# Peptides against a protein of PDB entry 4U39, part 189

Target 1, 302 residues: chain A of PDB entry 4U39
Amino acid sequence: SIKVIGVGGGGNNAVNRMIENEVQGVEYIAVNTDAQALNLSKAEVKMQIGAKLTRGLGAGANPEVGKKAAEESKEQIEEALKGADMVFVTAGMGGGTGTGAAPVIAQIAKDLGALTVGVVTRPFTFEGRKRQLQAAGGISAMKEAVDTLIVIPNDRILEIVDKNTPMLEAFREADNVLRQGVQGISDLIATPGLINLDFADVKTIMSNKGSALMGIGIATGENRAAEAAKKAISSPLLEAAIDGAQGVLMNITGGTNLSLYEVQEAADIVASASDQDVNMIFGSVINENLKDEIVVTVIATG

## One batch from the design tools (peptide; made by RFdiffusion4, then SolubleMPNN)

Design b2_p29_1_s3 (from b2_p29_1, 13 letters changed)
Fold by OpenDDE base, seed 2:
Structure b2_p29_1_s3 (fold): chain B 302 residues (1-302), chain A 29 residues (1-29)
Amino acid sequence: as target 1 above (302 residues)
Amino acid sequence: MAQVPDSIGARKLVKRYESEKVAVGVYRA
């Protein structure tokens, strides 16, 4: 089974966005120290951590409280993650619960033998230096606790959105990018009707790879596949070029009109940006909710 | 039906998984 665990406010917002977009083939778990915030989760499984420590009042923006809350609830977390083949841990870094608890939860998943993937955000610069410093510590702890870590720099999202975009919409876009990171992988492995998918091939690309880079491109029109692929490999979300990657996962998602020609064109563009010797997992996904849009997601590992 | 190419650049398709809505290919150099 594949489990997505949202940790703290940002992680739970991302999980809610995944559920709203009907991401299939995954089980959702919401984790928080704040009982009131947890009640707003759309996840089937809701877990309050650190009930004794926090009394349900949250972590007070302190990562050490988030860490201790997850440690207090270790057995409950183990039970919820038991039997998972893969665990996505999603969180907004810089807060109390997400920053402190996500690394602990990731380590529990890894210790249970699940392929553990972190998909986390760095805070916006406008959220202040304290959040940025807390996020750096949380990201460092996540790197040690996961097989693959995707870090989304929120400031780079501001390069994709209009300058007049309200702050609330910038956070919604961050939640959407977290969704795209999880869905770009999960659609390749969890989609109902994929018979005989060897999960070992995914493990080979993602196990013990450390940091990963993610690029996303969206386009419409006659050259939509090429444009989406070009946008993905030049995405502001990429902190570096993908040419040094040891593995590449690529997802192209389109409507029912997605052609094999478009799939080939997009794949060739992404391949041209990566080393020739790099192993690639490529997925083509038909989403009936996409009319004329193509979405290309590239994840470079290693 | 979702499809994957037989090759991507210099890489060849080693394994193919297909369903109605998703196709996945594993490619090696």
Scores: peptide ipSAE 0.544, ipTM 0.950, DockQ to the pose 0.904
Fold by OpenDDE base, seed 1:
Structure b2_p29_1_s3 (fold): chain B 302 residues (1-302), chain A 29 residues (1-29)
Amino acid sequence: as target 1 above (302 residues)
Amino acid sequence: MAQVPDSIGARKLVKRYESEKVAVGVYRA
């Protein structure tokens, strides 16, 4: 089974966005120290952590409270994660609960033998220096607790959205990028017939790889596949080029008119940007809600 | 039906799954 755990406010917003976009084949768990915020989750499983410590009032933007809350609730977390083959831990770094609890939850998942993937955001610079410093500590702790960590630099989202985009929409886009990161991987493995064939190969590419890079490209029109692939490998979300990666996961999502030629063209572009000896997992997904749009997601590990 | 290519660059398809909406390929050099 595949489980997605949203940790704290940012993680739970991302999980809500995943549910709203009908990301299939995964179980959703919402974790928070704030009971009121947790009640707004669309996840089937809602877990309040640190009930004794926080009394449901949240972590007060203190990562140490988030950490202790997860430690207090360790047994409940273990029970919720038991039997998972893969666990996605998603959080907005810089807050109290997400920053403190996500590494603890990730370590619990890893100790249970699940392939543990972190998909987290680094806060926007405008959220302030305190959040950036807290996020850096949380990301460092996540890196030790996961098999693969995808860090989304929120400031890079500002490069892909309109300059006039309201701050609230920038946060929604961050939630959407978190969704795309999880979905880009989960679509490759969550299909019942796929899990048995490809999960071993996913484990090979993602186990103990540390930090991973994620690029996303979206395009329409006649050259949409090539353009989307080029945008993905040059994505502002990539903190470095994907050359030198030890593994590549690629997903192309399109409408019912997605052709094998377009799939091949996109794949060849991504392959040209990666080392020739690198193992690749490639997925094509037909989404009937996409008309002329193609979305390419690239995850480079190692 | 979703499909995957038989090769990507110098990499060859080692495993595939194809369904109506999702296809996955594993490629090795």
Scores: peptide ipSAE 0.557, ipTM 0.955, DockQ to the pose 0.882
Fold by OpenDDE base, seed 3:
Structure b2_p29_1_s3 (fold): chain B 302 residues (1-302), chain A 29 residues (1-29)
Amino acid sequence: as target 1 above (302 residues)
Amino acid sequence: MAQVPDSIGARKLVKRYESEKVAVGVYRA
């Protein structure tokens, strides 16, 4: 089974966005120290952590409280994660609950033998230096606790949105990028009806790879596949080139009119940006809701 | 049906998985 755990406010917003976009084949778990915020989750499984420590009032933007809350609730987390083959841990770094609890939850997943993937955001610079410093500590702890860690630099989202974009919309876009990171992987693994998928091949690309880079491209029109692929490999979300990666996971998602030619064209563009000896997992997904759009997601590991 | 290429650059398809809406290929150099 595949489980997605949203940790704290940002993680739970991302999980809500995944549910709203009908990401299939995954079980959703919402984790928070704030009981009121947790009640707003759309996840089937809702877990309040650190009930004794916080009394449901949240972590007060303190990562140490988030950490201790997860430690208090270790047995509940273990039970919720039991039997998972893969666990996605999603959180906004820089806050109390997400920053402190996400590494603890990730370590629990890894200790249970699940392939553990972190998909987290760095705070925007405008959220202040304190959040940036807390996020750096949380990301460092996540790197040790996961098999693969995708870090989304929120400041790079500001390069792809209008300069007049309200702060609230910038956060919504961060939640959407978290969704795209999880979905880009989960659609290749968890889609109902995939015959004979060997999870060992996924483990080869993602196990013990440390940091990963994610690029996303979306396009429409006659050259949509090539344009989407070019946007993905040059995505502002990539803090570095995908050149030198030890593994590449690529997803192309399109409507019912997605052709093999478009799939090949997109794949060749991504391959041209990676080392020739790098192993690749490539997925093609038909989503009737995309109509004329193509979405290319590239995850470079190592 | 979703489809994946037989090759991507210098990489060859070593495993293929298919469903109605998803195809996955594993490629090795």
Scores: peptide ipSAE 0.539, ipTM 0.949, DockQ to the pose 0.895
Fold by OpenDDE base, seed 5:
Structure b2_p29_1_s3 (fold): chain B 302 residues (1-302), chain A 29 residues (1-29)
Amino acid sequence: as target 1 above (302 residues)
Amino acid sequence: MAQVPDSIGARKLVKRYESEKVAVGVYRA
């Protein structure tokens, strides 16, 4: 089974976006220290952590409180994660609950033998230096606790959106990028009817790889596949080129009109940007909600 | 039906998984 755990406010917002976009084949778990915020989650499983410590009042933007809250609720987290083959841990780093609890939850998942993937955001620079410093500590702890960690630099989202985009929309886009990171992987693994997907092949690319880079490209029109692929490999979300990666996972998602030619063209573009000897998992996904849009997600590991 | 190519650059398809809505290929050099 595949589980997606949203940790804290940012993680729970991302999980809500995943549910709204009907990301299939995954179980959603919302984790928070704030009971009121947790009640707003759309997840089937809602877990309040650190109920004794926080009394449901949240972590007060303190990562140490988030950490202790997860430690208090360790047995409950273990039970919720039991039997998972893969666990996605999603959080907005820089806050109290997400920053502190996400590494603890990730470690629990890893100790249970699940392939553990972190998909987290760095705060925007405008959120202040304190959040950046807290995020750095949380990201460092996540690196040790996961098999693969995707870090989304929120400041790079500002390069993708219009300069006049309201701050609220920038946060919504961060939630959407978190969704795309999880969905880009989960659709390749969790889709009903992929009988006998050798999870070992996924493990080969994602186990003990540390940091991963994620690029996303979206395009429409006649050259949409090539444009989406080019945007993905040159994505502002990539902190570096995908050259030198030890593994590449690529997803192309399109509507019912997605052609094999478009799939090949996109794949060849991504392959040209990666080392020739790199193992690749490539997925093609038909999403009936997409009309003329193609989405290419590239995850480079190692 | 979702499909994956038989090759990507110099890489060859080693394993294919296909469903109506999703196809996954594992490629090796």
Scores: peptide ipSAE 0.515, ipTM 0.946, DockQ to the pose 0.912

Design b2_p29_1_s4 (from b2_p29_1, 12 letters changed)
Fold by OpenDDE base, seed 5:
Structure b2_p29_1_s4 (fold): chain B 302 residues (1-302), chain A 29 residues (1-29)
Amino acid sequence: as target 1 above (302 residues)
Amino acid sequence: MAQVPDSIGARKLVKLYQSEKVAVGVYKA
């Protein structure tokens, strides 16, 4: 089974966005120290952590409280994650619960033998230096606790949105990028009807790879596949080129009109940006909710 | 039906998983 666990406010917002977009084949778990915020989750499983420590009042933007809350609730987390083949841990770094609890939850997942993938955001620079410093500590702890860590630099989202984009919309876009990161992988693994996906092939690309880079491209119209692929490999979300990656996972998602030619064209573009000897997992997904849009997600590991 | 290429650059399709809505290829050099 595949589980997505949203940790803290940002993680839970991302999980809500995943549920709203009908991401299939995954179980959703919402984790928070704030009981009121947790009640707003759309996840089937809602877990309040650190109930004794925090009394449901949240972590007060303190990562140490988030960490201790997860440690207090370790057995409950273990039970919720038990039997998962893969666990996505999603969080907004820089806060109390997400920053502190996400590494603990990730370690629990890894200790249970799940392929553990972190998909987390760095805070925007405008959120202040304290959040950036807290996020750096949380990301460092996540890196040790996961098989693969995708870090989304929120400041780079400002490069893909209009300069006049309200702050609230920038946060919504961050939640959407978290969704796209999880969905880009989960659609390749969790989709009903994929008989006997050898999870070993996914493990080969993602197990113990440390940091991963994610690029996303979206396009419509003529040459949409090529444009989406080019946008993905040159995505502002990529802190570096995908050249030198040890593994590449690519997903192309389109409507019912997605052609094999478009799929080939997109794949060739991504391959041209990667080392020739790199193993690749490539997925093509038909989403009937997409009309003329193509979404290309590239995850480079290693 | 979702489809994937038989090859991507120098990489060849080694394993194919396919359903109506999703196709996943594993490619090795």
Scores: peptide ipSAE 0.512, ipTM 0.946, DockQ to the pose 0.914
Fold by OpenDDE base, seed 1:
Structure b2_p29_1_s4 (fold): chain B 302 residues (1-302), chain A 29 residues (1-29)
Amino acid sequence: as target 1 above (302 residues)
Amino acid sequence: MAQVPDSIGARKLVKLYQSEKVAVGVYKA
């Protein structure tokens, strides 16, 4: 089974966005220290952590409280994650619960033998230096606790949105990028009908790879595949070029009109940006909710 | 049916997983 666990406010917002976008084949778990915020989750499983420590009032933006809350609830987390083949841990770093609890939860998943993938955000610079410093500590702890860690630099989202984009919309876009990171992988492994996916091939690319880079491109029109692929490999979300990666995971998602030619064109563009000897997993996904849009997601590991 | 290329650059398709809506290829150099 595949489980997606959203940790804290940002993680739970991302999980809600995943559910709203019908990311299928996964079980959703919402984790929070704030009981009121947790009630707003759409996840099937809602877990309050640190009930004794926090009394449901949240972590007060303190990562140590988030950590201790997860430690208090370790057995409950273990039971919720038991039997998972893969666990996605998603969080917004810089806050109390997400920053502190996500590494603990990730370690629990890894100790249970699940392929553990972190998909997390760095806070925007405007959220202040304290959040950036807290996020850095949480990301460092997360890196040690996961097989693969995708870090989304929220400031790079500001480069792809309009300058007049309201702050609230920038956060929604961060939640959407978290969704895209999880969905770009989960659609390749969890989609109904791929019963015989050898999880060993996924493990080969994602196990013990440390940091990963993610690029996303979206386009419409006649050259949509090429444009989406070019946008993905040049994505501001990529803190570095994908050359030198040890593995590449690529997903192209389109509507029912997605052609093999478009798939080939996108694949060739991404391949041209990666080392020739790099192993690649390439997925083509038909999503009937996409009309004329193509979405290309590239994850470079290692 | 979803499809993937037989090759991507110098990489060859070594495993194919295919359903109606998803195709996944593993490519090796």
Scores: peptide ipSAE 0.507, ipTM 0.945, DockQ to the pose 0.916
Fold by OpenDDE base, seed 3:
Structure b2_p29_1_s4 (fold): chain B 302 residues (1-302), chain A 29 residues (1-29)
Amino acid sequence: as target 1 above (302 residues)
Amino acid sequence: MAQVPDSIGARKLVKLYQSEKVAVGVYKA
């Protein structure tokens, strides 16, 4: 089974966005120290952590409280993760619960033998230096606790949105990018009707790879596949070029009109940006909701 | 039926998983 765990406010918002976008084949778990915020989750499984420590009042933006809350609830987390083949841990770093609890939850998943993938955000610079410093500590702890860690630099989202985008919409876009990162992988693995997918091939590309880079491109029109692929490999979300990656996962998602030619064109563009000897997992997904849009997601590992 | 290429650059398709809505290829150099 594949489980997606949203940890803290940002993680839970991302999980809600995944559910709203009907990401299939995954079980959703919402984890929070704030009981009121947790009640707003759309996840089937809602887990309050650190009930004794926090009394459901949240972590007070303190990562050490988030960490201790996850440690208090270790057995409950283990039970919820038991039998997972893969676990996505998603969080907004810089807060109390997400920053502190996500590494603990990730380590629990890894210790259970699940392929553990972190998909986390760095806070925006406008959230202040304290959040940036807390996020750096949480990201360092996540890197040790996961097989693959995708870090989304929220400041780079400001390069892909309008300059007049309200702060609240910038956070919604961060939640959407988290969704796209999880979905770009999960659609390759968890989509109903995929028979005999050897999870070992995914493990080969994602196990013990450390940091990964993610690029996303969306386009419409006659050259939509090429444009989406070019946007993905040049995405502001990529902190570095994908050349030198040890593995590449690529997903192209389109409507019922997605052609093999478009799929090939997108694949060739991504391949041209990666080393020739790098192993690749490539997925083509038909989503009837996308109409004329093509979405290309590239994840470079290693 | 979702489809993937037989090759991507110098990489060859070594495993194919396919359903109506999803195709996944594993490619090795």
Scores: peptide ipSAE 0.509, ipTM 0.945, DockQ to the pose 0.922
Fold by OpenDDE base, seed 2:
Structure b2_p29_1_s4 (fold): chain B 302 residues (1-302), chain A 29 residues (1-29)
Amino acid sequence: as target 1 above (302 residues)
Amino acid sequence: MAQVPDSIGARKLVKLYQSEKVAVGVYKA
């Protein structure tokens, strides 16, 4: 089974966005120290952590409280994650609960033998230096606790949105990028009707790879596949080029009119940006909710 | 039906998983 666990406010917002977009084939778990915030989760499984420590009032802006809350609730987390083949841990770094609890939860998943993937955000620079410093500590702890860590630099989201975009919409876009990171992987492995998928091939690309880079491209029109692929490999979300990666995971998602020619064109563009000897998992996904849009997601590991 | 290419650059398709809505290829150099 595949589980997606949202940790703290940002993680739970991302999970809600995944549920709203009908990301299939995964089980959703919401984790928070704030009981009121947790009640707003759309996840089937809701877990309050650190009930004794926080009394349901949240961790505030203190990652140590988030850490201790997850440690207090270790047995409950273990039971919720038991039997998972893969666990996505999603959180907004820089806060109390997400920053502190996400690494603990990730370590629990890894210790249970699940392929553990972190998909987390760095805070915007405007959220202040304290949040950036807390996020750096949380990201460092996540890197040690996961098989693969995708870090989304929120400041790079500002390069892909209009300059007049309200702060609230920038956070919604961060939640959407978290969704795209999880969905870009989960659609390749969890989609109902895939017969005989060998999870070992996914493990080969994602196990013990440390940091991964993610690029996303979206386009419409006649050259949509090529444009989406070019946008993905040059995505502002990429903190470095995808050359030198040890593995590449690529997803192309389109409507019912997605052609094999478009799929080939997108694949060739991504391949041209990666080393020739790198192993690749490539997925083509038909989403009936997409009309003329193509979405290309590239994850470079290693 | 979803499809993937037989090759991507110098990489060859070594495993194919296919359904109506999703196709996944594993490619090796």
Scores: peptide ipSAE 0.497, ipTM 0.943, DockQ to the pose 0.905

